# Peptides against a protein of PDB entry 6J54, part 126

Target 1, 223 residues: chain A of PDB entry 6J54
Amino acid sequence: NENLFASFIAPTMMGLPIVTLIIMFPSLLFPTPKRLINNRTISIQQWLIQLTSKQMMAIHNQKGQTWSLMLMSLIMFIGSTNILGLLPHSFTPTTQLSMNLGMAIPLWSATVFTGFRYKTKTSLAHFLPQGTPALLIPMLVIIETISLFIQPVALAVRLTANITAGHLLIHLIGGATLALLNINTMTAFITFTILILLTILEFAVALIQAYVFTLLVSLYLHD
Target 2, 42 residues: chain B of PDB entry 6J54
Amino acid sequence: QFQFTGIKKYFNSYTLTGRMNCVLATYGGIALLVLYFKLRSK

## One batch from the design tools (peptide; made by RFdiffusion4, then SolubleMPNN)

Design b2_p14_5_s2 (from b2_p14_5, 9 letters changed)
Fold by OpenDDE base, seed 5:
Structure b2_p14_5_s2 (fold): chain B 223 residues (1-223), chain C 42 residues (1-42), chain A 14 residues (1-14)
Amino acid sequence: as target 1 above (223 residues)
Amino acid sequence: as target 2 above (42 residues)
Amino acid sequence: LDVLLQTLAELLSK
């Protein structure tokens, strides 16, 4: 089954990692506007960014809105990379747990530290829900502290697992369709139809996972 | 608005300050326990 | 966790 996981191997060319180029490529798809009235494609992109920004930043106050640029860039990055990863025989950097941890841990740490700096009392009080019986306070505080440290891990694993699982299913069904071409053409057609439906689903998953990742980061900032 | 007297004024699960103090007390207690076991072993 | 605790409380109250 090494052939199945071959698509997840980090690509190299002449001993140099081309993964860096793959990561940078999505940024080229979103040019910066220069005119008051831009091209239709740029206008659509700006419109989508504004809609997502309004939705995500509605939770935050004026001080929290300073994170809007970073959160929007994160959505665009993860979303674009996930969609590009659905191309046949393409490498998706977000399938690598190391990359997702590299994004999740610093962002999580930043949200936690900003909370402690500007909302120290509220952030500390978050470890204890309101109305907790006195006898359960020590145990609940421990659980909340553990929950806090699991957040970055869950954030990274969720993104990685969802994208990786989707890719594996596409490869498995794709391989099955090719194998059935010589056995039963009718069954092969059915499996091919399932493959198309699955690819559409994975496009949706790619966008949703990008949104969920950024939303959770934003929510952790709100405390 | 909650009115608490005595120890409940500083350690309650309803007020923001009370919740903060409870969290700090729990962390302090755990730290003291760890310190006790460390000093006992050595 | 607050939502979880509330749901558990609702289940126990039934």
Scores: peptide ipSAE 0.206, ipTM 0.762, DockQ to the pose 0.017; fails the geometry check
Fold by OpenDDE base, seed 3:
Structure b2_p14_5_s2 (fold): chain B 223 residues (1-223), chain C 42 residues (1-42), chain A 14 residues (1-14)
Amino acid sequence: as target 1 above (223 residues)
Amino acid sequence: as target 2 above (42 residues)
Amino acid sequence: LDVLLQTLAELLSK
């Protein structure tokens, strides 16, 4: 059991934490463009960023467009870290619940406070759905309030659980494959095939979770 | 579209202002209840 | 929740 979770332990070298370096590493993969016509990799990156930005900002008005930079940076960070985490024996910071809470709670609070500041009436009215029968108003307001406070928790847990579960499966199936290589080669081949399919799925999940995380933050801003 | 009169004008679930007032009233009521129990629990 | 309630209302109204 301890060996299973060894990959989830915060890495240290000579007693010094290297987690900071790991978190900063993805930033090196996205250099700033300097030319009018950039390399293929940079051009693809810019194209992807533009597409995602158009999709996310379509929900917001001009005032909401101010969040575009932050949201795009967030999705790039989470996405890149998740993808890098799928490398063999890599540590994924987003696997840590503390990391995700550290991102989710401030962003959620910022969206909620922004809503209250600029759209006070609408934000307050959001606690009561339109057309609610009068007798159900107090109960529904309470439920909606609870729902609001669950949002950051759900946001963090969703990301953490999905990434963690994927990592666990990859490690388990991978370990099983290695163990079965000398026992039954046929079974090992089957498990290896499953592992390949699973890894492909996890790549997709990594990107989807980054997108969903950012999208939900955006939706909370829109209210 | 909706036209309300009297108290329903200020406290309704259809208009934006009405919904806001309902929410404020509910929170106010809860606050009063909490205060009541706090004072009683002494 | 609003969307959910609206969908529920639509389903019940049919």
Scores: peptide ipSAE 0.168, ipTM 0.757, DockQ to the pose 0.018
Fold by OpenDDE base, seed 4:
Structure b2_p14_5_s2 (fold): chain B 223 residues (1-223), chain C 42 residues (1-42), chain A 14 residues (1-14)
Amino acid sequence: as target 1 above (223 residues)
Amino acid sequence: as target 2 above (42 residues)
Amino acid sequence: LDVLLQTLAELLSK
């Protein structure tokens, strides 16, 4: 069963980590527009970015709009890496917990510190839900503080677990289809159909996880 | 909407200021407890 | 947590 996780090992060539190149590769898919009316592909990308930015930044005031570029870059990065990870025999960097923690912790800390800096009263009040009975206040404040510190972990683990589980499932079903080719062709065909449906689902999951990650970061900023 | 008098005016779970004060009081209480146990061992 | 508390309150009120 060790070979099942071989696809999740960080790829190296001649002892040099090529993961850096893999991480940088999605950036090539989003060129900088130079014209007012660009190519169809670039126009579609800009349109999607504009739609997502409008939806995500609608909850923020003008000060929160400063984070628009960062949040859009984040969703584009995670989304692109997740989609590229669904290519056959591809390595998905977002399956690495270290990478997701590296993204989640700084962004979370930035949002929390920004909240405390500009909205200190609201941020402190956020540790106590409105309408809490007096006797439950100390316990609830403690729980809410713990919940705050779990946020970066939840962001990282959610993204990592969903993408990793999806990839693992694709590999398992794919392996099963290959094994069943010599046993029963009909069952192999059914399993292959399930694999196709699963891959389509994983494309959706890839985009959803990118969106959820960015949305939660935005939500933490809003407090 | 809510009329609070006395201590409830400053420590309540309905107003923003009241919630903030409750949080600060809770942290202060925890800090004092930790300090008490730390000084007790010494 | 607020959503959870509200949901619990709604369930307990029934």
Scores: peptide ipSAE 0.177, ipTM 0.765, DockQ to the pose 0.017
Fold by OpenDDE base, seed 2:
Structure b2_p14_5_s2 (fold): chain B 223 residues (1-223), chain C 42 residues (1-42), chain A 14 residues (1-14)
Amino acid sequence: as target 1 above (223 residues)
Amino acid sequence: as target 2 above (42 residues)
Amino acid sequence: LDVLLQTLAELLSK
């Protein structure tokens, strides 16, 4: 059973952490355009970034749109790392809870503090839903406060759990397929088909989780 | 359109100011309770 | 939470 989690161990070479290079590698896949009319691949990439940016920032006013660069970089980073992690025998940094917490907590705190700084009244008012009966106000404020502090944890765990679970399933089904190759070819073929379908699903999940992570950070900023 | 008078003007769950005041009052009350128990234990 | 509270309010109103 130790082999199941072996793929999630941080890879090291000669005692040096290769994880740093793995985290930085996705940045090479997104070169900055230098021409007005770029290559087809770069043009498509920019088009996708623009579309996602428009959709994500449509919720925000002009002040909130100042976060567009950061949010877009975040979604590109998480998305690219998640997709690259689905490559055979690859390591996904986003499967590490420490990394996701390291991203979620600062971003969450930044959004909350930004809200309190520029929209103090609205931010404080969010601790009490509109139309709450007077007798339930103290309890509801406490619950809402707790809910606020759960947000970064939920954000990090959601991303980590979804990606990790997907990877585990791929590894398990892949291992089962290999084991069944010499036992029952028909069953192995079925299992392999499921593996392919699951892999496609995980690609979608990888992108969705990146989007949801960024979107929630954006929503917390908007309050 | 709601018109609030008296204490309801400052402490209501419908206006932003009222909600803010309610939240502040709640936190203030909790802080006072914590302070009370802390002072009592000393 | 607001949606939940609204649904609860609707249930209690019936």
Scores: peptide ipSAE 0.188, ipTM 0.767, DockQ to the pose 0.016

Design b2_p14_5_s3 (from b2_p14_5, 9 letters changed)
Fold by OpenDDE base, seed 1:
Structure b2_p14_5_s3 (fold): chain B 223 residues (1-223), chain C 42 residues (1-42), chain A 14 residues (1-14)
Amino acid sequence: as target 1 above (223 residues)
Amino acid sequence: as target 2 above (42 residues)
Amino acid sequence: IDTLLQTLATLLSK
């Protein structure tokens, strides 16, 4: 059982945390444009960022568009770390619940605080759905309050669980394929095909989870 | 538009102000209950 | 959640 989670242990070299370098590495993949006409790769990246920003901020008004920079940086960070984590024998920082909580809690608190600061009446009204029977109002307000506090936990756990489950499955099937190469080559080929399909799926999941995480933060901001 | 009179005007689940007042009343009630139990323990 | 609760409330009111 411990062998399954060995790949999720934070890597250290000579007692120094390499995790910091791993977290900072995706930032090197997105250089700041300096020229009016950039290279093809940078232009494609900018085009994708603009496309995603238009989709994410379509829900928000002018005041909500102020959060566009932070939300886009968040989706790029989570997306890039998730994609890089699919490399063989690589450490994915987003598999760590502590990291996801460290991202989710401040962002959630910022969105909730922003809502209460600028839209106090609307934010308070969200604790009670419209048309609720009078007798159920106190209980429903309590449930909605609890739901609000569960939001950052659900956000962190969802991201962690989806990425961790995908990595575990890739490692298990990958290990099984290597073990079956010496036993039965036919079954090894089948398991290898499944591994390829699973890796493609995990690439999609990695991007979707980054998008969902950012989208939910955006929706909490919209209230 | 809903026309409410009396207590329903301030504590309704349809208007924005009514919903806000209901939430504040609920939190106020919980705070009073907690305060009551705290004072009772002394 | 609010929409789900509203739909549930409408179903229960029928």
Scores: peptide ipSAE 0.186, ipTM 0.781, DockQ to the pose 0.017
Fold by OpenDDE base, seed 2:
Structure b2_p14_5_s3 (fold): chain B 223 residues (1-223), chain C 42 residues (1-42), chain A 14 residues (1-14)
Amino acid sequence: as target 1 above (223 residues)
Amino acid sequence: as target 2 above (42 residues)
Amino acid sequence: IDTLLQTLATLLSK
């Protein structure tokens, strides 16, 4: 059991946290453009960022588009860290609930407070759905308030749980494959095939979770 | 399209202002209840 | 939740 969760322990060397370097490493993969026509790799990256930016900001007005830089940086960070975490024997910081809460809570609070500051009437009105029967108004307002406070928790837990579950499955199937190599080669081959398929799935999950996290933050901003 | 008169003008679930007022009234009511029980317990 | 409530309201209105 200890071996299963060993991959989720924060790595340290000589008492120094390497986690900081791991968190900063993805930034090296996205260099800033220096030319009008960049290398193919950078051009593809910029194209992807532009596409995602257009999709994310399509929901927002001009004022909401001010958050574009932050949201794009967030999705790039989470996406890159999640993808890098799928490398063999790699550590993903996004599997740590503390990190995800550290991202979710401030962003959520910022979106909520921004909503209350610039769209006070609309934000307050969101605590009561339109067309609610009069007798249910107090209870519904309470429920909606509770729902609001659950949002950051759900946001963090969703990301953490999905990535953690994926990693756990990869490790389990990988370990099983290695164990079965000397027992039954045929079953080991089957488990290995499953591992490959699962790994491909987890790549998609990693990107989707990054997108969903950012999208929900943007939606909370839009209210 | 929706014209409300009287109390429904200020407290309705259809208009933006009405919804806002309902929310504020609900929070105010809860706050008053909490205050009442707190003062009663003293 | 709002869409669900609206759906429920429409169902109850019939």
Scores: peptide ipSAE 0.157, ipTM 0.777, DockQ to the pose 0.017
Fold by OpenDDE base, seed 4:
Structure b2_p14_5_s3 (fold): chain B 223 residues (1-223), chain C 42 residues (1-42), chain A 14 residues (1-14)
Amino acid sequence: as target 1 above (223 residues)
Amino acid sequence: as target 2 above (42 residues)
Amino acid sequence: IDTLLQTLATLLSK
């Protein structure tokens, strides 16, 4: 059990945290375009960024579109880190709740404060849904306020739990496959096939979680 | 779309302004309750 | 929550 969770421990070399380098590594995969017509890889990346930006920022007004760069950088960071984490024997920094909280809390706070600054009436009105019976108004306002404060926690925990659970499952099935190689080759082959399918699923989950995280941040900005 | 008269005009769950006022009233009420209990203890 | 409440209200209205 301890060996299983050892893969989630932050890697260090001689007491120096390599986690910083791991976090910075995905930035190297997205070079800045310098030409009008770039390489195929850069063109595809830019195209994907444009598509996602158009989709996410369609909800926002022009003032909200100022957040496009930050939101796109966020999805690129989380997505890239999650995908890289699926490499064999790799450490995913997004499995660390501290990092996800570090991303979620400031972004959430920024969205909430931005909402209160520019759309005070609408933001305050969000504490009470439309059509609420008069007797339930005080209770529901309290619940909605609590819900607001749970948002950053939900963002962080959702991302962390999904990625961590996926990694844990891959390790468990992988370990079981290796253990079954000496017991029953046929069952080991079946478990290996499941592992491959699970890995493919985790790639999808990695991208979805990045998208959901960014989308929710964007949604909170829109209120 | 909705026609409200009296106090319901200012405190309703349908209009944006009404919802805002309800929220503010709720927070105000809670603040007053907290203040009351604090002053009662002293 | 708003969507959930609206859904519940719709279900309770029937």
Scores: peptide ipSAE 0.143, ipTM 0.773, DockQ to the pose 0.017
Fold by OpenDDE base, seed 3:
Structure b2_p14_5_s3 (fold): chain B 223 residues (1-223), chain C 42 residues (1-42), chain A 14 residues (1-14)
Amino acid sequence: as target 1 above (223 residues)
Amino acid sequence: as target 2 above (42 residues)
Amino acid sequence: IDTLLQTLATLLSK
């Protein structure tokens, strides 16, 4: 069990935390464009950012578009860290619930407070669905209030659970494949094929979870 | 679209204002209940 | 939840 979770331990060198450097590393992979016509890699990155921006900001009005930079930076950060985390023996900060809560709670709070500030009537009215029977109003308001407070928890847990579960499966199947290499080569080949398919799936999951995380934050802003 | 009269004008589940007032009334009621139990205990 | 309730209401109203 210790070997299984060893990849989730915060890395340190001589007692100094390297986690800060690991978190900052993805920023180096996205350099700022300086030319009108950039390299192919930068052009693809910009194109992807523009596409995702158009998709996410289509939900928002002019005032909501102010959050575009923050949301785009968030999706780039989470996506890049998740993809880098799929490298063998790498540490993914997003597997740590503390980090995800640290991101989810402030962003959720910001969206909720922004809603109350600019759309006070709509935000308060959102605690009660339209057309509810009068007798069920108090109960439904309570349920909706609880639902609101569950949002940051669900946001953090969803991201953490999906990424962590994927990493665990990759490590387990990878370890099993290595163990079976000396026992049964044919079975090892089968498990290796499964591992490849799983890794492809986890790449997709890594991107999807980043997108869903930012999208939900955006939706909470729109109310 | 909906025309309500009397108390239903201010407390309804169809209009934004009505829904807001209902939410405020429910929170106010809960606050009063909590206050009542707090004052009752001591 | 609101959309779910509305969809449920529309389904039940048919």
Scores: peptide ipSAE 0.128, ipTM 0.764, DockQ to the pose 0.018

Design b2_p14_5_s4 (from b2_p14_5, 7 letters changed)
Fold by OpenDDE base, seed 2:
Structure b2_p14_5_s4 (fold): chain B 223 residues (1-223), chain C 42 residues (1-42), chain A 14 residues (1-14)
Amino acid sequence: as target 1 above (223 residues)
Amino acid sequence: as target 2 above (42 residues)
Amino acid sequence: VDVLLETLARLLSQ
């Protein structure tokens, strides 16, 4: 049981936390283009960034598009860290709830405050859905207020839970396959196949969760 | 194209201003209730 | 939530 969660412990070297280096490492994988015609890898990266940027910012006006850099950096960061976390014996910073809360709360607060600052009437109106019966207004306003405060928690927990659960499953099935290699090779082969399929799924989940996290932040900004 | 008259003009669930006013009224009412109980407890 | 639901509904309707 202790070995199960050992991969989620913050790694240290010589008593110093190396988590900061791990968090910063993904930035090295995305170099800035310096040429008009870049290498194939960089060109593909830039193409993907542009596509995702256009897709995410399509719902925003020009004023909302000022957040494009922040949102794109966020999705690239979370996506890259999640993908790198799927490497064998790697540490995924996004499995740490503290990190995800550290990202979710400020971004959520920024979006909410930005909404109240520039779209005060609309933001206040969001606490009451349109067409609500008059008698339900006070209760519904309270519920919507609570819902608002749950948003950052849900945002952080969603990302953490999905990535952590995936890692746990990979670890458990991987351990089971190793244990079954000497017991029943046929069942071990089946579990290994499941492990491969699961790892592919987790790659998709890693990207989807990064996208959803960023998209929800963007939606909260748009109101 | 909703036409509201009287109090419904200011407090409605269909217009943005009406919804805003309803929210503010709700928060104001809650604040007053909290204040009332706080003053009563003292 | 409403915007999210509407967007999801639109995506699922396609």
Scores: peptide ipSAE 0.145, ipTM 0.777, DockQ to the pose 0.029
Fold by OpenDDE base, seed 3:
Structure b2_p14_5_s4 (fold): chain B 223 residues (1-223), chain C 42 residues (1-42), chain A 14 residues (1-14)
Amino acid sequence: as target 1 above (223 residues)
Amino acid sequence: as target 2 above (42 residues)
Amino acid sequence: VDVLLETLARLLSQ
């Protein structure tokens, strides 16, 4: 079983951690534009960023749009790391719960604190839904408070679980295909087809999870 | 939209202010309860 | 909830 999880071990070279370099690598894939008319790759990237920014910031007022840069950087980071993680024998930092918590907790805290700072009345009112019977108010306030504190955990776990599960499944099916190549070629072909379909799905999941993570952070900011 | 009178004006689940006050009252009550048990235990 | 509803409405209207 250790061999199965070997891909999730933090890589080191000569005792030095390479994780920092791996995390910084995606930034090199998105160079800053230098020309009015850029290369096709850069143009597509800019177009995608503009589209996503418009969609995500549509729910925010001008004050909320201040977070646009942060949210866009977040989605680009998570998305790029997730996609790169699907490369053969690559290490995906987002599979580490510690990393995802490290991102989720500060961002969540920032959104909650900004909400309390600028929208104190509405933020406090969120602990009690409208139309609640008077007898249920104390209990519901407690539940909503607990729900608030679960948000960062759910955010991190969702991302971690989805990416990790996908990686594990790819490894398992991939290993099964290799094992079946010499045993039964027909079954190996079927398993290989499933693997291909799964990998395509995981590419989609990688992007979706990045989007959902960022969207939820944005939603919490809007309150 | 809703017209409440008396205590219901300040503590209601329909108005924003009322909801806020209810939340604050709830937290205040919990804090007092915790304080009571803390002082009683020691 | 209202934000979600508005978001859904926008997505469905497009």
Scores: peptide ipSAE 0.104, ipTM 0.759, DockQ to the pose 0.031
Fold by OpenDDE base, seed 5:
Structure b2_p14_5_s4 (fold): chain B 223 residues (1-223), chain C 42 residues (1-42), chain A 14 residues (1-14)
Amino acid sequence: as target 1 above (223 residues)
Amino acid sequence: as target 2 above (42 residues)
Amino acid sequence: VDVLLETLARLLSQ
């Protein structure tokens, strides 16, 4: 069904990738404050950022709080891009696995490397849970090592799959609604209602996935 | 607080240092096995 | 994993 997946094709204009502009566009929606008392929109944004920052950084010490800016920027970026992707005929960059891997792998590696640098003993000890029977130690260490390497993949796939699945459902139900208009108008109205409810759900999913992605990155840093 | 004697002092699943040593020993063992098979194949 | 489990437990308890 090539027509269904057409919305996931990277847009280009005159041979130049428009994807770059789409990725940069969300940054324009969040201007920096210039006054002590800003506009209502900016104030709300700052308030939300402060709330999320306090929640996410509560698990970290002063040294871990250095990551606050990066984590907040990440959640704002992913959240805004996911929401904008719900617009009709829009392209969501986070539906691309390559992009999500490009974000997940560096962030994951950074958290792992920082752990090894500053908390070497604790980081190495994390591969072996406390109280493990002696006979299971080698096997469990291997499993935990594999688990560590699966983490970046899980982050990327989770985000991609959730957003992509949501988009597919919207397209399928939308297409069904249009098809039913000529068959039964009453059933078409029901399917349209479902489409609206699904769209609202996808807005929530978009924000949740952004939060979960950032939270997990933060948790990996905390070890 | 756990008191361990002998080899258990260095290889424990309860202490932080012991856990670290167990992990390092496991990786070292795997590395030696890989090295053995590599040298055997050549 | 432990931090994740604790976080999930806290979220579920609220």
Scores: peptide ipSAE 0.197, ipTM 0.769, DockQ to the pose 0.030
Fold by OpenDDE base, seed 4:
Structure b2_p14_5_s4 (fold): chain B 223 residues (1-223), chain C 42 residues (1-42), chain A 14 residues (1-14)
Amino acid sequence: as target 1 above (223 residues)
Amino acid sequence: as target 2 above (42 residues)
Amino acid sequence: VDVLLETLARLLSQ
C-alpha cells in the first residue's frame, strides 16, 4: 500500500526540491509569439486561448475583462500540468493539496474582495437567495456565509481529488495488468485495454478540471 | 413587480436592497447575541 | 449561484 502513494511524494534530488522546476516546466511549452503569423503550434495555442477567453470572459463586464490574463494563465497552467502529469512516471504537482490551496485561496479572496469593493450591494445580497421565507432568512444567511468560505476548499479539493483519483486508478489497473501477465494473458489484455481507455478519459478529466477550476473562479468574480 | 409597504419595503427577500438589509440585520443580530453572551459571562 | 442555477435550469429545460 505504501508503494501506491510513492508516486505522489514530492520529488527531491540531493535534498533539494525539484518540484519548483517541475512547476515551472509547463511555461516552456507556451512560448511568446513574436510574429503576426506564427508557427502552426503557436497559432493553435493562441486560437485555443482566444476561444476559451471569449467563452469565459463573456460573463464579465469590462471591469471583469481585466481578469482575462489571470484566468487564461490559470487554465493554461493547470491544464498543462495535469496533462503532463499523465506521462509515465511523471509527478503531477496538482495532486498536492497544498499547491491547489495556494492557488485557490488567493484567487478566491481576490474575487470576493473585488466583489465587495465594486458591487457591495449585490455581494451582500448574494448571501440571501431571492424569495426566501422570512423565518428562514437568518439560517440561510449563515449557511450561505459558510458556503462562501467552503468555496476555496472546494476548488482545491475538487482538483486534487479528481487528479489524484485518476492517477491512483491508472496505477492500480496498470499494476493489475502487469500481475495478470503471468496468470492469464487474455485477462491481462482486457485490463490493458481498460487502462488505455482510462488514460484517454483522464486526459479529458485533466482538461475539464482545469476548465472547471478557472470557470468557478470566474463565476465567483461575477457573483 | 412586488409592492411592499412599511418594514417589508426595507426588509424583503425579493429586492436587492431588501436582501442586503436582511443580511446586515442578520449579521447585526448575531453580533449582538455574541456580545450579549460575552458580556454576560463577564 | 444564481448564474449556475439559471444555467442548470436552461440545460434541464432543453
Scores: peptide ipSAE 0.119, ipTM 0.771, DockQ to the pose 0.026

